# Ledger of designs, part 217: peptides against a protein of PDB entry 3HUF

Target 1, 320 residues: chain A of PDB entry 3HUF
Amino acid sequence: MWIIEAEGDILKGKSRILFPGTYIVGRNVSDDSSHIQVISKSISKRHARFTILTPSEKDYFTGGPCEFEVKDLDTKFGTKVNEKVVGQNGDSYKEKDLKIQLGKCPFTINAYWRSMCIQFDNPEMLSQWASNLNLLGIPTGLRDSDATTHFVMNRQAGSSITVGTMYAFLKKTVIIDDSYLQYLSTVKESVIEDASLMPDALECFKNIIKNNDQFPSSPEDCINSLEGFSCAMLNTSSESHHLLELLGLRISTFMSLGDIDKELISKTDFVVLNNAVYDSEKISFPEGIFCLTIEQLWKIIIERNSRELISKEIERLKYA

## One batch from the design tools (peptide; made by RFdiffusion4, then SolubleMPNN)

Design b2_p27_2_s3
Fold by OpenDDE base, seed 1:
Structure b2_p27_2_s3 (fold): chain B 320 residues (1-320), chain A 27 residues (1-27)
Amino acid sequence: as target 1 above (320 residues)
Amino acid sequence: KEKEEKEEKKIEEEVKKYDEEKEKKEE
């Protein structure tokens, strides 16, 4: 989201979140969803127009800012952004930091981008929330992104957490739920005067992890916990591969159980399958190898003695 | 200080005048 601050009292000593939309900036406007009052006698009554665009798909993958347009409203001394005079038709900016000088005002408005990118675990939740979050200047998506800061966990009562949730946790992404999204949707009016009123996602995350036994105490408890073990991964997603890498596993990728010969079995500690393959091909599992799903693996990984548990399962099947 | 205050006051007057001239053209 865009946040504006200023030196002195020209913004009344408060920071403000700017959501996507259009703002008239000047001395003689009242602060609301479309106006920013700036307290300086050196500023025109209506000095500039700020227009913040909704996030692009590119912004979701890069963590870049919503486009920030500045137009001077035909003022005596013009408007500058980053020491450059704004053109007559206005200019658009994609820099994460903007120093906006209104005429000859001795104080600048500092606009900075606070990155927040929300990944969704399922298309239905994305479809429900994306529009509202985009109107907050928050990029949203379904695919994994290096810019992802938050991950929406789907609360299905009594189900195991998804591979996406597991991976988001190990990546140290802040896991949030629908309750946090609902809270975000209500904040739009209250944060106009004070950007510090933005709800803390870390508190929501701490509560989710604390109240769900499917999570370890920290990602560090699981990262590289299976270092030295080798697995064969069959017909799984890219997120599944990355998850297994974060566990410290040596991974071989295969398309079918038929690709696993006796030589590979001798070098592989276990086989990881997706649920569909596990359920359909359980009768056709190779002898002498431990086959499990990612969800079954996760249940072992969250235990304090995960390495011992895995070792016991491997041994049990070698001597069966 | 006195020189800065005089310059600031001059800027304020120039801005005010320009705004007033603009408002009169829109009427």
Scores: peptide ipSAE 0.477, ipTM 0.912, DockQ to the pose 0.702
Fold by OpenDDE base, seed 2:
Structure b2_p27_2_s3 (fold): chain B 320 residues (1-320), chain A 27 residues (1-27)
Amino acid sequence: as target 1 above (320 residues)
Amino acid sequence: KEKEEKEEKKIEEEVKKYDEEKEKKEE
C-alpha cells in the first residue's frame, strides 16, 4: 500500500494510507476518501491529482508498488516528483519512494510503498477476497512468489494443513486467516487519518500458530531437521519439492511406483507420495521401503524428536 | 529572515492571484 507523510505540518503531522483511487490534493479541499488537504499558503486550492492504480499481476510477483500517477491541476508553480517537473498530461511512477513537491512549498510530501502480497491456498478464497484486497492496493494470487508476504490458510475444521501452508510456514511467510481479512476490510476508513491503525498481521499469525497443534513453535525447528536423510518423491508439485528441500532432505524424483527399483531403495530412506497415490497404491508398495504422505511426514516433523521417529520407522520396515 | 518572509508573501500572492484568475475563466 502507499503511505504518505510530509515534512513540517502540511499534512497535520499524520501519515495516511492511499488506497487505489483518485485524490484531489490542495489547500482548500477537505480530507476524505478522494481528497487530501495540504496546509500551505504556497499551494493552490486544488493543486494536484494523485491516482493510484489497482495492483497488476506483475506486482504480485515483483512486490512492486501500485502505479502512482501525479497530475498538476494547472498551477502557478507546477508539481515536481523526485525533483522532476510533472508533465502537462501527468506522469506515472513505479518507484517505491516519491518526493512530491507542490509548487514552491518548502516541505515535500513523501510517499513510500509498504510491500504486502497475499497468497491464497485455494481459488475459492482468492475469488472471494481478491477484489476487496486489490481495492486496498494489495496484490493477490495462488502461486508462490518471492514477493509473498502473507499466506491465507483455509480453515477447514479437522483437516490437515495443506502443503502450501506447510511451505508458507517454513519460508517464514506470515500465515493469516479469513478473520484477519475481514478485520483488514473494516479498517479502510480509520486508516485514512492514521496509517498506524492498520492491523498487525503478526498478532493474528501468532494466534493461529499458538492455537493449532499442526504447527511447530518456529520454522527453525523444522528447517534442516532431516539433514542427512534421503527421500524419493513422485514428481507432482514444485511446492512439495521445495518443502522437502527446506527440511534438508536429499531428493530423488520418480514418475511411477514402478521406477522404484532395488538400487533406489538402497539409496533412499523413505518415499513421499501424494494422498491419491498413497490411497490407491498402498497394496502395491515396494517391500522394504517406508512410504508416507507429505501430511504424515509433517506430523513427524513437528515432533521434537523427528529424527528419532523417522529412524525408528525406517528400521521397523527394513527388518519386517 | 525579512527577505525570506517577503519572498514567501510574494509566492502566496502570486498563487492566490493565479487561482482567482483560473476560477474566473471557469465561470
Scores: peptide ipSAE 0.476, ipTM 0.912, DockQ to the pose 0.706
Fold by OpenDDE base, seed 3:
Structure b2_p27_2_s3 (fold): chain B 320 residues (1-320), chain A 27 residues (1-27)
Amino acid sequence: as target 1 above (320 residues)
Amino acid sequence: KEKEEKEEKKIEEEVKKYDEEKEKKEE
């Protein structure tokens, strides 16, 4: 989201969130969803128009800002952005930091991009929330991205957490739920004068973790917890691969269970399978190797003695 | 200080005049 602040109390000493939309900026406007009052005698009554676009699909992957358009409203001394005069037709900006000078005002409006990018685990939830979140200037998507700051967990009562949720947790992404999204959608008018009224996602996250026994106390308890072990996995999920890497595992990939030869078995402590392959092929697993699902692995990893538990299971199969 | 205050007042007057001239063209 875009946040504006200014020196010299020209914004009344307050920070403001700018959502996608159009704003008239000037001395003689009243603060509302479409107007920004600037308190200076050196600026015009109606000085500039700011237009913030909704996020692009590319912004989800890059963590780039919503496009920020500035137009001067035919003022005596014009408008500058980053020391450059705004053109007659207006100019568009994709920089994360904008210094906006209204005419000869001695104080600058500073606009900065606060990174917020929400990944969804479920396509149905994305379809439900994407429009509303995009209207808040929040990029949304399903795929993993290095720009993701938040992850929406689908709460199904009694279900195991998904691989996506596990990976989001280990990446130190803030896990949120539908209740947070609902609250976030209501704050648009209340944060106009005070950007600090933005709901704290970290409190929502703490409550999710505290109330769900499937999470460890911290990501640090699991990151590199299996350092020194080696696994093999089917090359079916990039997210599963990245999850296993964050556990500190050496990973070998194979295309089918038939590719698991004696050489692979000799170098591998265990095989990680998806649920579908595990359930269908459990009768035909190679002898002398420990096979498990990511979900079964996760149940071991969340335990304080995860290394000892895995070692015992590996030994049990070598002596069977 | 006194020079800066005079320059600031001049800018304020120029802006005010320009806004008033613009309003008269829109009427």
Scores: peptide ipSAE 0.476, ipTM 0.911, DockQ to the pose 0.697
Fold by OpenDDE base, seed 5:
Structure b2_p27_2_s3 (fold): chain B 320 residues (1-320), chain A 27 residues (1-27)
Amino acid sequence: as target 1 above (320 residues)
Amino acid sequence: KEKEEKEEKKIEEEVKKYDEEKEKKEE
């Protein structure tokens, strides 16, 4: 989201969140959803127009800012952004930090991008929330992104957490739910004059972890917990591979269960399968190798004695 | 200080005049 602050009390000492939309900026406007009052006698009554675009699909992957357009409203001394005069038709900016000078005002408006990018675990929730979140200037998507700051867990009553949720947790992404999204949707008016009133997602996250026994106490309890073990996996999702890497596993990939030869078995402690392959191929598993699902592995990993548990299962099959 | 205050006041007057002239053209 874009946040503006200013020196010299020209914004009344407050920070303001700018959502996607159009704002008239000047001395003789009243603060509302479309106006920003700037308190200086050296500023025109209506000085500039700020236009913030909704997030692009690219912004979800890059964590880049919503496009910020500045137009001077035909003022005596013009408008500058980052010491450059704004062009007659307005200019668009994708820099994360904008120093906006209104005419000869001795104080500048500082606009900065606060990164917030929300990944969804399921397409249904994305479809429900994406429009509202985009209107807050929050990029949204389904795919893993290095720019992801928050992850929306799919809460189905009685379901296990997904691989996406497991990976988001280990990646130290803030896991949120629909309650936080509802809260975000309500704050739009209250944060206009005070950006500090933005809801803390960490409180939602703490409550999710505390009330769900499928989570360890911290990501640090699981990260590298299986260091020194080797696994083989089918060419599955990127999230599954990255999850196993975060556990500290050496990973070998194979294309079919038929590719699991004696050489692979000799170098591998266990095989990780998706649920569909595990259930369909359970009778055809190679002898002398421990096969499990990611969900079964996760149930072991969240235990304090995970290394001992997995070692016992490996030993049972080597001596069977 | 007195020179800066005079320059600031001049800027304020120039801005005010320009805004007033613009408003009169839009009327």
Scores: peptide ipSAE 0.477, ipTM 0.912, DockQ to the pose 0.698

Design b2_p27_2_s4
Fold by OpenDDE base, seed 4:
Parts: structure tokens; C-alpha cells; sequence
Structure b2_p27_2_s4 (fold): chain B 320 residues (1-320), chain A 27 residues (1-27)
């Protein structure tokens, strides 16, 4: 989201969130959803127009800002952004930090981008929430991104957490739910005057983790917990691969169980399958190798003695 | 202080005169 602040009292000492939309900026406007009052004698009644665009798909992957358009409203002394005069037709900015000078005002409006990118685990929830979140200037998507800050967990009572949720947790992404999204949608009016009123997702996250025994106490409990073990990964997602890497596993990727010969079995501690392959191929598993799903592996990893548990299961199959 | 105030008052006047002129041209 874009946040503006200013030196001196020109913004009344307040920080303000700018959501996607159009704002008239000037001395003789009243603060509302479409106006920003700036208190300076050196500023025109109606000085500039700020237009913040909705997030692009690229912004989700890069954590880049919503496009910030500045137009001078044909003022006496013009408008500058980052010491450059704004062009007659306006200019668009993708920098994360903007120093906006209105005319000869001795104080600048500082606009900065606070990164918030929300990943969704399923397309249905994305379809439900994306429009509202984009109107808050929050990039949204389904795919993994290094820019993701938050991950929406679907609350299904009695369901196992998804691979996406597991991976998001290990990546130290803040896991949130629909309750946080609902809350986030209600604050739009209250944060106009004070950007500090933006809800913190950490409390939502803490409550999710506390109330769900499928989570470890911290990502650090699981990261590299399986260092030194080797797995073969069959027909899993890229997200599954990254999850296994974060566990410290050496990973070999295969397309079919038939690609696993006796030599490879001797070098592999276990085989990781997706649920569909695990259920369909149960009868066709190679002899002498431990086959499990990611969800089954996760249940072992969240235990304090995960290394001992895995070692015991590997040994059980070598001597069976 | 006094010179800065005089400069600010001058700028204010130049802005006001310009804004008033523009408002009259848009009517």
C-alpha cells in the first residue's frame, strides 16, 4: 500500500494510506476518500491530482508498488517528484519512494510503498477476494512468489493443511484466514487519517497456529530438520519441491515409479508422492523403499523427534 | 525569520492571484 507522510505540519502530522483511486491534493480541499488537504500558504487551492492504479500481476511477483500517477493541476509553480518537474500530461511512477514537492512548499510529501502481497491457496478464494484486496492496493495471486508476505489459509474443519500452507509457513509468510480479510476490508475508512490503524496480521497468525496442532511452534523447528536424508520426488508440484528443499532434503525428481531402480533405491531414504499417485500406485510401490505423501511427511516433521521417527520408518522397511 | 515570512507571503500572494485568474478563466 502507498503511505504518505510529510515533514512539518502540512499533513497535520498524520500518515495516510492511499488506496487505488484518484485524489485531489491542495490547500482548499477537505480530507476524504478523494481529497488530501495540504496545509501550506505556498500550495494552490487545487494543486495536484494523485492517481493510484490497482496492482498489476507483475506487482504480485516483484512486490513493486501500484503505479502512482501525479498530475499538476496547472499551478503557478508546478509539481516535482524526486526533484523532477512533472510533465504537462502527468507522469507515472513505479519507485517505492517518492518525494513530492507541491510548488514552492518548503516541505515535501513523502510517499513510500509498504509491501503487502497476498497469496491464495485456492482459486475460489482468490476469485472471491481479489477485487476487494486490489482496491486496497494489495497484489494477489495463486502462485508462489518471493514477494508474498501473507498467505490465505482456507479454514476447512477437520482437513489437513495443504502443501501450500506448509510451504508458506516454512517461508515465514504470515498465514491469515478469511476473518482477517473481512477485517481488512472494514478498515478502509478508518485508516484514511491514520495509517497506523492498519490491522496487524500477526495476531491472526498466532491464533491460527495456536488453534491448529498441524503447525509446529516455529518454521525454524522444521527448516533443515531432515538434513542428510535423501528422497525421490514423484509427480509433485514445484511447491512440493521447494518445501522438501526447505526441510534440507537431497531431492531426486522422477516422472514414474518405474524410473526407480535397485541402485537408486539403495541411495534413497524414502519416496515422496502426491496424494493421487500415492492412492493409485499403492500396489505398485517398489519393494524395500518407504513411500509417503507430503502430508504424511509433514505429520512426522512437526514432531520434536522427526529425525528419529523417519530413521525408524526407513529401518523398518530395510529389514522387512 | 522576517525575510522567510516576507518570502512566504510573497509566494502566497502569487499563488492566490494565479488561482483566482484560473478560476475566472474556467467560468
Amino acid sequence: as target 1 above (320 residues)
Amino acid sequence: MEKEKEEEEKIEKEVEEFDEKKEKEEE
Scores: peptide ipSAE 0.449, ipTM 0.905, DockQ to the pose 0.771
Fold by OpenDDE base, seed 2:
Structure b2_p27_2_s4 (fold): chain B 320 residues (1-320), chain A 27 residues (1-27)
Amino acid sequence: as target 1 above (320 residues)
Amino acid sequence: MEKEKEEEEKIEKEVEEFDEKKEKEEE
């Protein structure tokens, strides 16, 4: 989201969140959802127009700011952004930091981008929330991104957490839920005058972890916890592969259960399967190999003695 | 101080005169 602050009390000492939309900026406007009052003798009644666009799909992958357009409203002394005069038709900016000078005002409006990018695990939840979040200037999507700051877990009562949620946790992404999204939807009016009133997602995250026994105490408890073990997996998802890598596993990929020969069995400690393959092929599992789902593996790795537990299961099946 | 204030007052007046002129041209 864009936040503006200013020197010399020209914004009355307040920070303000600018959501996607159009703002008239000037000396003789009243602060509201579409106006920014700036108090200076050197500023026109109606000096500039700020237009913040909704996030693009590219912004979701880059963590870039919503496009910030500045237009001078044909003022005596013009408008500058980053010491450059704004063109007559207005200019657009994608920099994360903007110094906006209105006319000969000795103080600048400082605009800065607070990066927030929300990944969804569930397409239905994305469809429900994306519009509202985009209107807050928050990029949203389903695919993993290096720009992702937050991850919305799918709350199905009594279900195991998804691979996406597991991976988001290990990647140290802030996991949030629908309750946080609902809270975000209510703050739009309250944060106009004080950007500090933006809800802390980290508190929501702490509460999710604390109240759900499917999470370890920290990502560090699981990262490299299975170092030295080897697994084979079906080439099903990139997230599953990255999850297993973060556990410190040596990974071999295969295309079908028929590719699991005696040589592969000799080099691998266990086989990781998706739920569909596990349920359909359970009767046809190769003898002498430990086959499990990612969800079953997760239940082992969240335990403090995960290495001992997995070793016992491997031994039990090798000698059975 | 006094010179800076006099310059600020000149700028204020130039802005006001410009804004008033623009308002009259839009009527």
Scores: peptide ipSAE 0.447, ipTM 0.904, DockQ to the pose 0.786
Fold by OpenDDE base, seed 3:
Structure b2_p27_2_s4 (fold): chain B 320 residues (1-320), chain A 27 residues (1-27)
Amino acid sequence: as target 1 above (320 residues)
Amino acid sequence: MEKEKEEEEKIEKEVEEFDEKKEKEEE
């Protein structure tokens, strides 16, 4: 989201969120969803127009800002952004930090980009929320992104958490739910004068973890917890691979269960399978190694003695 | 202080006169 603040009292000492939309900026406008009052003797009644675009698809992957357009409203002393005069037709900016000078005002409006990028685990939930979140200047998507700050957990009562949720947790993203998204949709008018009124996603996340026994106390309890162990997996899911890497596992990949030869078994402590392969092929698993799903592995990882549990299971099958 | 205030008052007047001129051209 874009946030504006200013030196001195020209913004009345308040920080404001700018959502996608158009704003008239000047001395003689009233603060509302389309106007920004600036208190200075050196600025015009109507001085500039700010236009913030909705997020692009690229912004989801880069964590880049919504495009910020500035136009001078044909004022006496013009408008500058980052010490450059705004062109007659207006200029567009993709920098994360903008210093906006209105005329001869000795104080600048500082606009800065606060990164908020929401990944969804479920395409149906993305379809439901994407439009509303984009109108808040929040990039959204399904695919993993290094720019992701928040992850929407699908609450199915009585279901295990998904691999996406497990991976999001280990990446130290803030896990949120539909209740938080609903609250975000209501804040647009309330945060005009006080950007601090934004809902705390971290409080939502703490409540999710506290009320769900499928989460460890922290990501740090699980990261590298299986360092020194080796696994083999089907080359089907990038998120599954990245999850196993964050556990500190050495990973070998195979294309089919038939590729699990004696050499692979000799170098591997266990085999990780997807649910479909595990359920269909459990009667034909290779001898001398144990196979498990990521969900079964996760149930072991959340235990304080995960290394001991894995070691005992490996030993049990070597002597069976 | 006094010179800075006089310069600020001059700038304010130049802005006011310019804005008033534009308002009359839009009516």
Scores: peptide ipSAE 0.446, ipTM 0.904, DockQ to the pose 0.753
Fold by OpenDDE base, seed 1:
Structure b2_p27_2_s4 (fold): chain B 320 residues (1-320), chain A 27 residues (1-27)
Amino acid sequence: as target 1 above (320 residues)
Amino acid sequence: MEKEKEEEEKIEKEVEEFDEKKEKEEE
């Protein structure tokens, strides 16, 4: 989200969130959803127009800012951004930090980008919430991104957490739910005067983790917990691969269960399968190898003695 | 202090005169 602040009390000592939309900036406007009052004798009644675009798909992957357009409203002394005069037709900016000088005002408006990118685990939830979140200047998507700051957990009652949720947790992404999204949808008006009123997702996250026994106490309890073990996985999901890497596993990939030969078995401690393959092929598993799903692996790794538990299961199948 | 106030008042006047002129040209 874009946040503006200024020195010299020209913004009345307030920080303001700018959502996607158009703002008239000037001395003789009243602060509202489309106006920014700036208190300076050197500023025109209506001095500039700020236009913030909705996030692009690229912004979701990069954590880049919504495009920020500045237009001077044909003022006596013009408008500058980062010491450059704004062109007659306006200019567009993708920098994370903008110093906006209105005319000869001795104080600048400082605009800075606070990165917030929300990944969804469920396409239906993304479809429901994407429009509202984009109107807050929050990029949204389904695919993993290094720019993701938050992850929406799908709450299915009585189900195991998804691979996406597991991976988000290990990546130290703030896990949120639909209740937090509902809260975010209501803040648009309340944060006009004070950007500090933006809700913190950390409280929501703490409550989710505290009330769900499927989470370990910390990501650090699981990261590299399986260092020294080797697994083979079906090449189906990048998130699954990255999850297993974060556990410290040496990973071999295969395309089908038929590719699991004696050589692969000899160098592999266990095989990780997706639920569909695990359920359909249970009868056809190679003898002498431990096959499990990621969800079954997760149930083991959240235990304090995960290494001992895995070792016991590996041994059990070598002697069967 | 006094010179800074005088320059600020001069700038204010130049802005006001320009804004008023523009408003009249748009009517």
Scores: peptide ipSAE 0.448, ipTM 0.905, DockQ to the pose 0.778

